# Designs tried in a protein design run: peptides against a protein of PDB entry 3LCN. Part 46

Target 1, 96 residues: chain A of PDB entry 3LCN
Amino acid sequence: QYTENLKVIVAEKLAGIPNFNEDIKYVAEYIVLLIVNGGTVESVVDELASLFDSVSRDTLANVVQTAFFALEALQQGESAENIVSKIRMMNAQSLG

## One batch from the design tools (peptide; made by RFdiffusion4, then SolubleMPNN)

Design b2_p22_8_s2
Fold by OpenDDE base, seed 4:
Structure b2_p22_8_s2 (fold): chain B 96 residues (1-96), chain A 22 residues (1-22)
Amino acid sequence: as target 1 above (96 residues)
Amino acid sequence: SAEDEKRIKELEEKFKEKNKKR
């Protein structure tokens, strides 16, 4: 399992959302908990959409899909630092 | 795990409380 690294990665992704007024650390923890306990992209997006209606569903889906891809990358041997760097670059350019 | 499920519920309540206060 890569829960702690994944929390950091998801937090970096959330930090790219403009006008996001939720606690990034808690939301990242929530997303990772759902994923490692059997959540799917669809089910996790549904949960987030019900709680954070000010964020578009597409944006939430992008965050969740990124988390799943990051988990796979970690399992394939990529470092958390490299994954975070890639996300940071994407945040600087645009979301999605 | 039971611990994870408990924490998930705690976080959900935190988010709901914040939304209610808005």
Scores: peptide ipSAE 0.731, ipTM 0.927, DockQ to the pose 0.924
Fold by OpenDDE base, seed 3:
Structure b2_p22_8_s2 (fold): chain B 96 residues (1-96), chain A 22 residues (1-22)
Amino acid sequence: as target 1 above (96 residues)
Amino acid sequence: SAEDEKRIKELEEKFKEKNKKR
């Protein structure tokens, strides 16, 4: 299914967060696990916020929403590579 | 699944452990 691709996508999104000191791979896996097991944007953000208080809720919400959008895009036939490319561009813009 | 729930808990503990070390 799309689980492994989604992990890669979420990891790319997390990589764009400045001063993010957590293990990106583990956090990406965690987010995907929550989503595929019935999590909502709100519930996943709440879980993340409880664990990573150094990251703003807005930033976390942006990551989680991106994950949900990416999942939908994958289901609609968009390639993981294309989605990652878009996120990478967005990350670059946010840093500039 | 039960396997997913177990992994979720493992990851949570990893995050908490790291936070304690900071």
Scores: peptide ipSAE 0.729, ipTM 0.927, DockQ to the pose 0.881
Fold by OpenDDE base, seed 5:
Structure b2_p22_8_s2 (fold): chain B 96 residues (1-96), chain A 22 residues (1-22)
Amino acid sequence: as target 1 above (96 residues)
Amino acid sequence: SAEDEKRIKELEEKFKEKNKKR
């Protein structure tokens, strides 16, 4: 139900990773697909780590956890726009 | 779904191909 919004949110989170050399849209889609098909934080991180060894496991875990929290927020009625804004601010703080 | 699983595999292959070509 919130698949498309979650893709946008995950993409925003990925955009905050410095020196990330992957297609953000495809990786976001991949993460969301794994989540909505029964993935857990651990299993999704394992999949990502196997594919993107240039990114630390901690960074991947942070992205995946953010996705799960965002999904919960969407289900609780928070708008995608608000969630994206929060992530954008956090990204800026990390880069600053 | 079967469609989702197919798409997951497609994306995985795309990622693997990109990594291989680096």
Scores: peptide ipSAE 0.730, ipTM 0.927, DockQ to the pose 0.889
Fold by OpenDDE base, seed 2:
Structure b2_p22_8_s2 (fold): chain B 96 residues (1-96), chain A 22 residues (1-22)
Amino acid sequence: as target 1 above (96 residues)
Amino acid sequence: SAEDEKRIKELEEKFKEKNKKR
C-alpha cells in the first residue's frame, strides 16, 4: 500500500550517506522489498551488511530503522512529503 | 510473493556483480 512512497523515502535517506557508490534507486527498492516481505530491522541490516561492507553497520541500521519508522508514520497519516522533508534535514546534519 | 522473491534475487545479483567488478 505504501510501497512506492516508502521507496522514495528510503532513497532520500540513502542520498545522505557520504561516498555511497551504489544505485540509490535499486538499493531503496531492495530494502522496501525485504521489509514488505517480512524482514525485520536485524534481518534487513544483515542482508545489507553482507552486500555493502564499505558502509558501516551503524549507518545501515540507521537507514533501515528510518524505513520502519517511516512506514509507521505513513500508516498514521503523515504525508510522504513531510517525511522526506524531515529526512532531508537530518541528512544535512550528516549520517557519518 | 514469487515475483518479489525473484526481484530480490535479481537485485542481489546486480549488487554482487558490481562489487566483483570493483
Scores: peptide ipSAE 0.730, ipTM 0.927, DockQ to the pose 0.886

Design b2_p22_8_s3
Fold by OpenDDE base, seed 4:
Structure b2_p22_8_s3 (fold): chain B 96 residues (1-96), chain A 22 residues (1-22)
Amino acid sequence: as target 1 above (96 residues)
Amino acid sequence: SHMDLERIEKLRKKFEERRKKR
């Protein structure tokens, strides 16, 4: 039910990765699909690490964990807009 | 869902093909 919002949220998180050479929209979709079809943090990170070796495992883990936390936040009633805003701020801080 | 699984595999294949080209 939150898949579309979660895709947007994950895309925002991915946008903060420097020198990311993949299509953010497709990767975000992929991550969300894995999560909503039974993926765990560990299994999704393993999958992404096998596909995107140019990105550190820690970075991938951060993305995936953010996705899971965002899903929980959505379920608790937080708006997608608020979550995106927080992620955008975190991205900016990380770039500084 | 069945459709989700098909989409997952399609995307996986896409990413794998790009990886092979690198």
Scores: peptide ipSAE 0.756, ipTM 0.947, DockQ to the pose 0.933
Fold by OpenDDE base, seed 3:
Structure b2_p22_8_s3 (fold): chain B 96 residues (1-96), chain A 22 residues (1-22)
Amino acid sequence: as target 1 above (96 residues)
Amino acid sequence: SHMDLERIEKLRKKFEERRKKR
């Protein structure tokens, strides 16, 4: 139900990772697909870690946890725009 | 869904192939 918004949100989170050399749109889609098809934080992190070894496990875990929290927020009625704004602010703070 | 699973595998293979080339 919220898959398309979640893809946008996850993409915004991924955009905050410095020197991430993957297609953000496709990685975001991949993460969302794993989540909506029964993935857990642990299982999705394991998948990503096996594919993107240049990114720390902690960073990947942060992305995945953000995705799960964002999904919950969407279900609770928070707008995708608001969630994206929060993530963008956090990305800026992390890079600054 | 079945379509989701196919898409998952397609993306996974895409990422794996790119990793091998790096």
Scores: peptide ipSAE 0.755, ipTM 0.946, DockQ to the pose 0.948
Fold by OpenDDE base, seed 1:
Parts: sequence; structure tokens; C-alpha cells
Structure b2_p22_8_s3 (fold): chain B 96 residues (1-96), chain A 22 residues (1-22)
Amino acid sequence: as target 1 above (96 residues)
Amino acid sequence: SHMDLERIEKLRKKFEERRKKR
């Protein structure tokens, strides 16, 4: 199972969101739980948008899509460390 | 799993309560 690695990856992605006032660990756990229990990109984004209205829907969609891509990458054999490193680089270069 | 669903609902409730207090 890739759930624990995915939580770390999603947390790294969330850490790149400016002015995010939620507990990153809890939100990351929530996102992963929704995904591994049958959530789709659309359904997870809808859920997050209803809970975190201070974050744009586009930003939430970016987080969720990253999570799905990361899960696929893990399944294809990419290391969690490599994925985290790439996300960290993207966070440093992003404009909000 | 059943345990996962319980955890999901617990977290959801937590986030909802925090939203109401803001």
C-alpha cells in the first residue's frame, strides 16, 4: 500500500499553498483517505471546496490532481523521495 | 474499510466545526 507515502507527498504539496490555515497533516490524511476509498478528482475537489472556501477551486484541483499523479507514479516504481523533491521544486517556483 | 470511513467522518466533522467558528 502507498497510503503513507502518499500522505507525505500530499502534505508537501499543501505546504506550498500561501495563507493556508489548516493542519496540513490532517488535510493530507483526509485527501488520501478519500482517494483510496473510491474518490475521483471531481468528487474530492468538490468535498475540499465545500470545507475550505478560503482556497480557490483551481488550487484545490491542482493539489488533488497532483495526488492522483503521485499515486500513479508510485505504482509505476518511482520513489516517494523523488516525487517529494519534484513537488518541493514546483512549490518554490509557483506564483500562489 | 469501516475504520477508514469512521476516520473520514471524524476529520470532516473537525473541519466543519472549525469553519463554523471562523
Scores: peptide ipSAE 0.755, ipTM 0.946, DockQ to the pose 0.942
Fold by OpenDDE base, seed 5:
Structure b2_p22_8_s3 (fold): chain B 96 residues (1-96), chain A 22 residues (1-22)
Amino acid sequence: as target 1 above (96 residues)
Amino acid sequence: SHMDLERIEKLRKKFEERRKKR
């Protein structure tokens, strides 16, 4: 239902991470799969931290929390485009 | 779902293997 939109959203969030050398599409898919199969913020962060040691736990937590918030937003009727736009702006602010 | 679990494990393995190479 929301999985595809969430993948796009998570991918946008991941794209804001400097020097992230993983395939954004695959990582986004992985995160969404974990979430929709019962993952919690903590469990997903733990999983990602074990796999991507070059990224700080705080950064990963930010990504995962964003995903959960985005899922809630989607469920509340917000468009994926709006969510992506917000994330893009946040990415730009964090880099600038 | 079963398919999701399979995909999860496949991706996990992929990331783990890449980590080993770094």
Scores: peptide ipSAE 0.756, ipTM 0.947, DockQ to the pose 0.934

Design b2_p22_8_s4
Fold by OpenDDE base, seed 3:
Structure b2_p22_8_s4 (fold): chain B 96 residues (1-96), chain A 22 residues (1-22)
Amino acid sequence: as target 1 above (96 residues)
Amino acid sequence: SAEDQKRIEELKAKFKEEREKR
């Protein structure tokens, strides 16, 4: 399974959120656990929004959607390193 | 799994606890 790689990927995405005061490793683990146990974009966003009200719903949705896309990419054979690199570039270009 | 569900609840509790401290 791709859970460990996905945790790294999600952590990289979370690291791009300005003023995020939560433990990135724990939040990444939480997101991955929800996804691999049947979560949908909507249900996972709802869970995160209830816990982290300082982060906009749109930002949370972006993180969750990225996680689902990354999971699909991993399943299709893309390396975790390549996915992380793409996310890092996107984080650098994001202004909000 | 039961193990995953337990961990989910543990993490959720940690997040709530940390929020209460802030």
Scores: peptide ipSAE 0.770, ipTM 0.954, DockQ to the pose 0.905
Fold by OpenDDE base, seed 5:
Structure b2_p22_8_s4 (fold): chain B 96 residues (1-96), chain A 22 residues (1-22)
Amino acid sequence: as target 1 above (96 residues)
Amino acid sequence: SAEDQKRIEELKAKFKEEREKR
């Protein structure tokens, strides 16, 4: 139900990672698929860390945790637009 | 679902392939 919105949200979060050399759309899809098929924060981070060793584990954990929080927010009725806006602001603040 | 698992494996394979090219 919220998978498509969550993909957009996760993509926005990934876009804030400097020097990220992967296809953001595909990675976002992968993360969402893992989450909606029973993944936990720990298990999803482990999967991503095994694939993307150029990204720190802490950064990956931040992305995954954001995805889980976003999913909960969507389920509680917050709009995808609002969530994306918040993430965009956070990305901008971290660019410095 | 079976469809989701298939897609997960496809994406994983894609990421591994691209990594090996670098």
Scores: peptide ipSAE 0.770, ipTM 0.954, DockQ to the pose 0.919
Fold by OpenDDE base, seed 2:
Structure b2_p22_8_s4 (fold): chain B 96 residues (1-96), chain A 22 residues (1-22)
Amino acid sequence: as target 1 above (96 residues)
Amino acid sequence: SAEDQKRIEELKAKFKEEREKR
């Protein structure tokens, strides 16, 4: 599977959230676990919103959607390194 | 899987616990 690469990718996305007061590694793992066990964008966002109310729902939705897109990209053959690079650039462009 | 579900619940509990400490 692509779970390990996806964890790295999601962690990179989370690292771009200002004032995120959670363990990025654990949250990334949590998100990936939910996704690979049948979660949808909506269900995962709902779950995260219930746990991390200090983060806007829109921000959480952006993270989750990024994760799903990244998973598709991995399945289509794009390297994890390329995906991480794209996310890093996006993080630098958006600081809130 | 059962293992995944266990880990999901474990992490969820961790997040709730940490939130309560803040």
Scores: peptide ipSAE 0.771, ipTM 0.955, DockQ to the pose 0.910
Fold by OpenDDE base, seed 4:
Structure b2_p22_8_s4 (fold): chain B 96 residues (1-96), chain A 22 residues (1-22)
Amino acid sequence: as target 1 above (96 residues)
Amino acid sequence: SAEDQKRIEELKAKFKEEREKR
């Protein structure tokens, strides 16, 4: 499917979180695995919130929702590079 | 898949372990 591209996209989104102390690559992989195996926005956010309590729930929700939108964009034919560029631009405006 | 589920559990365990070290 689009798992590898989605991992790159999610990693870019995570890189925008200030003072994030976790390994971005592993967290991105974890998020994508949950999504492609039937996870919902709510269930994935709940999982992440239980593991990474130093990050606000709103920030985690923003990451997860971005992942779902990115997956849809990939399915619609948008390139991973274009999606990453958009996320990078948004990261420059900082995450809460 | 069984493979994906195994990897999910591995990563989850890793995150918990690292949290305990901090």
Scores: peptide ipSAE 0.771, ipTM 0.955, DockQ to the pose 0.909

## One batch from the design tools (peptide; made by RFdiffusion4, then SolubleMPNN)

Design b2_p23_3_s3 (from b2_p23_3, 15 letters changed)
Fold by OpenDDE base, seed 1:
Structure b2_p23_3_s3 (fold): chain B 96 residues (1-96), chain A 23 residues (1-23)
Amino acid sequence: as target 1 above (96 residues)
Amino acid sequence: SSSLEEKIKKLEEKIKKERKEKE
């Protein structure tokens, strides 16, 4: 039910990673599919690390944890637009 | 990435199959 909104949110988070040159849409879809199919933070990070060795585990963990927090926020009634806005602001601040 | 696309397809098929089994 929240998968499509979560894909948008995760894509926004991925867009904030410097020098990440993979297809953001595909990676976001993959992360969400892993989560809704029973993945944990640890198992999803392990899978991503095996595919993207150029990205640190800390960065991957930050993305995955954000996805889980966002899913919980969606389930509690927070709008996807609000969550995306927060992530966008955080991305801008981290690069500044 | 062809590898990533194949993994996505496999997961989508798995999810679809599991949903049908629960119905």
Scores: peptide ipSAE 0.220, ipTM 0.714, DockQ to the pose 0.117
Fold by OpenDDE base, seed 5:
Structure b2_p23_3_s3 (fold): chain B 96 residues (1-96), chain A 23 residues (1-23)
Amino acid sequence: as target 1 above (96 residues)
Amino acid sequence: SSSLEEKIKKLEEKIKKERKEKE
């Protein structure tokens, strides 16, 4: 129900990872697909780690956990725009 | 790069598999 908005949100989170030289749209799509098919934080991180060994498990876990929190927020009625704004601010703080 | 291309290919294959499993 919220898959398209979640893809946008996850993409914004991925954009905050320094030196992440992968297709953000593809990665975001994959994360959302794994989640909606019953993935857990642990199982999704395992899949991502198998693809992107240059990114720490902690960083991957942070991305995945953010995705789950965002999904819950969407289900509770928060707008995708607000969620993206929050993530963008956090990204700016981490890099600034 | 060759490494990036391989990762993308692997990701695309997994996405395809997941879509089939969902359907």
Scores: peptide ipSAE 0.162, ipTM 0.713, DockQ to the pose 0.091
Fold by OpenDDE base, seed 2:
Structure b2_p23_3_s3 (fold): chain B 96 residues (1-96), chain A 23 residues (1-23)
Amino acid sequence: as target 1 above (96 residues)
Amino acid sequence: SSSLEEKIKKLEEKIKKERKEKE
């Protein structure tokens, strides 16, 4: 039930990665599909690492962990808008 | 990429099937 919101959240997280030259919507969709299909942080990171060798494993792990945290936050009642706002702030701070 | 799109499609079908089975 949180799939669509999670896609938006993950997309926002991906948008903060410098020089990430993939279709953010597709990658976000893929991450969410892996998660809702029983993926773990480790398995999802492994899958992404096999596809995107230009992105460090640590960066991928950060994205995936953020997705899991966001999913938990959604399940606990936090709005997608609030989560996206937090990620935007984090993205800005990372570049600052 | 085409490979990514195919993986997405496959997972979407799997999820759809599993949802129907749980109903």
Scores: peptide ipSAE 0.230, ipTM 0.727, DockQ to the pose 0.117
Fold by OpenDDE base, seed 4:
Structure b2_p23_3_s3 (fold): chain B 96 residues (1-96), chain A 23 residues (1-23)
Amino acid sequence: as target 1 above (96 residues)
Amino acid sequence: SSSLEEKIKKLEEKIKKERKEKE
């Protein structure tokens, strides 16, 4: 039930990856679909790593873990806007 | 990529099927 918000959140996280030359919308959608189909952090990372060899596993793991944490936050009542804002700030800090 | 899109479509179809079965 939080899939659409989660896609937005994951997309924001992906936007923080430098030199990421993929369609962020598609990747975000794929991550969310994997999660809602019972994926784990490990299995989703494995899947993404098989697709994107230009991105480190650590980076992918960070994205996926963020997605799971975001989902939990949404379930606990955190707004998508707040989560996106936090991620945006983190993205800025990582590049600053 | 086309492969990514294909995987997405496959998962979407699976989800759709599962929802119909639960209705």
Scores: peptide ipSAE 0.235, ipTM 0.728, DockQ to the pose 0.117

Design b2_p23_3_s4 (from b2_p23_3, 11 letters changed)
Fold by OpenDDE base, seed 1:
Structure b2_p23_3_s4 (fold): chain B 96 residues (1-96), chain A 23 residues (1-23)
Amino acid sequence: as target 1 above (96 residues)
Amino acid sequence: SKELEEKIKKLKEEIEKRREKKK
């Protein structure tokens, strides 16, 4: 499946969150497994919001939506490298 | 699967544990 690639992609997205003082690898794995286990955007956001109340719901929603879009992109044939590159560029723009 | 759900549970617990240590 695309699980391992998706973990890398989600980790890149999480790395763009300012003042996010958590283990990125663990959180990325947590998000991906929630999705693989049948989670929806709403249910995964709700779960993350309960854990990370210092992060805005909008930011969490952005991360989760990116994960779902990335999964679809992978299924459509886009490379993980391309997806990561796009996210990295978006992170840089958001911080600027 | 039950195995996957158990992994998810353990990940959540680990995340919570690490957050508690930072307090």
Scores: peptide ipSAE 0.693, ipTM 0.940, DockQ to the pose 0.864
Fold by OpenDDE base, seed 2:
Structure b2_p23_3_s4 (fold): chain B 96 residues (1-96), chain A 23 residues (1-23)
Amino acid sequence: as target 1 above (96 residues)
Amino acid sequence: SKELEEKIKKLKEEIEKRREKKK
């Protein structure tokens, strides 16, 4: 029930990656479905690393970990809007 | 879910396809 919100959240996180020239919506969906299908941080990072070898593993790990934390936050009752806002602020700081 | 796995596979293929087009 949190998949759609998680897609939005992951998309926001991906949007903060400099020079990430991919369809963010598709990649976000891909990541979320990997997680829903039982993926772990390690397995999802491995998968993304194989696809996006130009992105550092640390960056990918940051995205994936954010997704897992966001999912937990959603399950704990935090609104998607709040989570997105936090990520947006973090993106701005990262780019600054 | 087999359906979910197929969807994941198709998404991956689409991502790969788009990346190839950008080369």
Scores: peptide ipSAE 0.698, ipTM 0.941, DockQ to the pose 0.864
Fold by OpenDDE base, seed 5:
Structure b2_p23_3_s4 (fold): chain B 96 residues (1-96), chain A 23 residues (1-23)
Amino acid sequence: as target 1 above (96 residues)
Amino acid sequence: SKELEEKIKKLKEEIEKRREKKK
């Protein structure tokens, strides 16, 4: 029931990756569906690493872990808007 | 579900297709 909000959240996280030249919305949807289909942090990172070898495994792991944390936050009652705001702030700080 | 798995497969194929066009 939180898949659509999670897609928005993951897209915001992906937007913070420097020199990432992929379709963010497609990748975000791919990640969310892998998670919904029973993926683990390890299995989803492995999938992404095979696709995007120009992005470090650490960066991919950070994205995936953020997705899992966001899903838990949504289930605990935190708003998608609040989660997106936190990620946007972190992205801005990482670019500075 | 099988429907979900098919959707995941299609998304992966589309991502790969777009990357190949850029390479």
Scores: peptide ipSAE 0.695, ipTM 0.941, DockQ to the pose 0.841
Fold by OpenDDE base, seed 4:
Structure b2_p23_3_s4 (fold): chain B 96 residues (1-96), chain A 23 residues (1-23)
Amino acid sequence: as target 1 above (96 residues)
Amino acid sequence: SKELEEKIKKLKEEIEKRREKKK
């Protein structure tokens, strides 16, 4: 499984959200475990929206979709380091 | 998995707890 790598990846994505005053590690773990437990993009977004109403739904959807795409990339053989690097670059050029 | 579901529940509770402390 790619749970630990996915946590790192999701944490990097969350770090790109402006004014996100939450424990990124805990939120990343929460998201990953929801996915591992059978969550869908829609169900996980709904859950996060209920917790973090100060973050736009579009931003939350972007985070969750990134997680699912990252999981697919990992399964296809892409390294976690490479995925993190891509996300970091995206964070630098986007407000999320 | 019951264990996984319990872990998820605890994580959510911790997140909520921390948010309430900030309010």
Scores: peptide ipSAE 0.696, ipTM 0.941, DockQ to the pose 0.836

Design b2_p23_4_s3
Fold by OpenDDE base, seed 1:
Structure b2_p23_4_s3 (fold): chain B 96 residues (1-96), chain A 23 residues (1-23)
Amino acid sequence: as target 1 above (96 residues)
Amino acid sequence: SKEEKLKKLKEKIKKLKEELKKK
């Protein structure tokens, strides 16, 4: 029910990673699928670290934690647009 | 290569989708 919105949100977060040269759409889809299939922050980070060894575990953990927070926010009634806006602002500050 | 990584990722995605369909 929230999977499509969560994919958009995770994609926005991934877009903020410098030098990330992977297909964001498919990485976002994979993260969401891992989460809805019962993954935890730890298990999802472990999986991503095995695939993308050029990205630090701290960066991956930040992305995954954001995804879990976003899912919670969606379930509590916050709009996807509002969540994306917050992430975009955070990305801008991080890259600035 | 990037192409090989994407192929691997797509295979993992396909596998997860199949698992979710069975639930």
Scores: peptide ipSAE 0.703, ipTM 0.942, DockQ to the pose 0.894
Fold by OpenDDE base, seed 5:
Structure b2_p23_4_s3 (fold): chain B 96 residues (1-96), chain A 23 residues (1-23)
Amino acid sequence: as target 1 above (96 residues)
Amino acid sequence: SKEEKLKKLKEKIKKLKEELKKK
């Protein structure tokens, strides 16, 4: 379905987190898998918080919510390129 | 460590993939 595009999108979002030293590729994959397995924003955030306690819960929630919004956008017909561009611009504007 | 976390993450990913395959 949209899993491969969503992985790219989530990876772009993770790249915007300052001082995030984890492997972005695998973190993105894990987030997508949790979502397609029936996870909710809350349950996915809980899981990520248990793994990455150095990242604030608010930051994790922002990433996860972005993933859900992106999935909805993909399902509604928006291109992955457009979504990535939006996130990239947001990352550039972020003060971290 | 980062390496240990990655290993754990890969194991979790593997488990989820197997679970999804059964659905």
Scores: peptide ipSAE 0.703, ipTM 0.942, DockQ to the pose 0.893
Fold by OpenDDE base, seed 4:
Structure b2_p23_4_s3 (fold): chain B 96 residues (1-96), chain A 23 residues (1-23)
Amino acid sequence: as target 1 above (96 residues)
Amino acid sequence: SKEEKLKKLKEKIKKLKEELKKK
């Protein structure tokens, strides 16, 4: 349903992580797949933390929470483009 | 390494996709 849009959104969020050297496309896909498969914020964060130990748990939690909020926003009628734009601005304003 | 992590990630993705197909 919203998986493809959510992948784009999550990818945008991941792009805001400083020094993140992993393949954003595949990480975004994995996050979305975990979510649609019934994952929770905690379970998805745990999975990501096991894979990417160089990224802080707080950062991962922020990404995952954003994904869940984005999914809700999509379901409530907000456009993917609008969500991406907001995330991009947030990335630019982020202090790391 | 990054390459090894990517391989692992791809395998996990593949497995998860298969699980979703079976649901």
Scores: peptide ipSAE 0.704, ipTM 0.942, DockQ to the pose 0.895
Fold by OpenDDE base, seed 3:
Structure b2_p23_4_s3 (fold): chain B 96 residues (1-96), chain A 23 residues (1-23)
Amino acid sequence: as target 1 above (96 residues)
Amino acid sequence: SKEEKLKKLKEKIKKLKEELKKK
């Protein structure tokens, strides 16, 4: 029931990756679908690494872990807007 | 290419949606 909000959150996280030359919308959708289909942090990272070899495994792991934490936060009652704001601040810090 | 990657990604997404629909 949180899939649409999670897609927005993951897209915001992906937007923080420098020089990421892929369609963020579809990558975010794919990550969420992998998670709701029973994926683990490890299995989702492995899948993404096979598709995007120019992105480090550490960066991919950070994105995927953020997605799992965000899902837990949504289930605990935190708003999607609040989660997106936090990620946006983190993205800004990584650029500064 | 970027276009080829996107095509592959869309196909993977389609497959997952079909699997979830059957559950």
Scores: peptide ipSAE 0.702, ipTM 0.942, DockQ to the pose 0.901

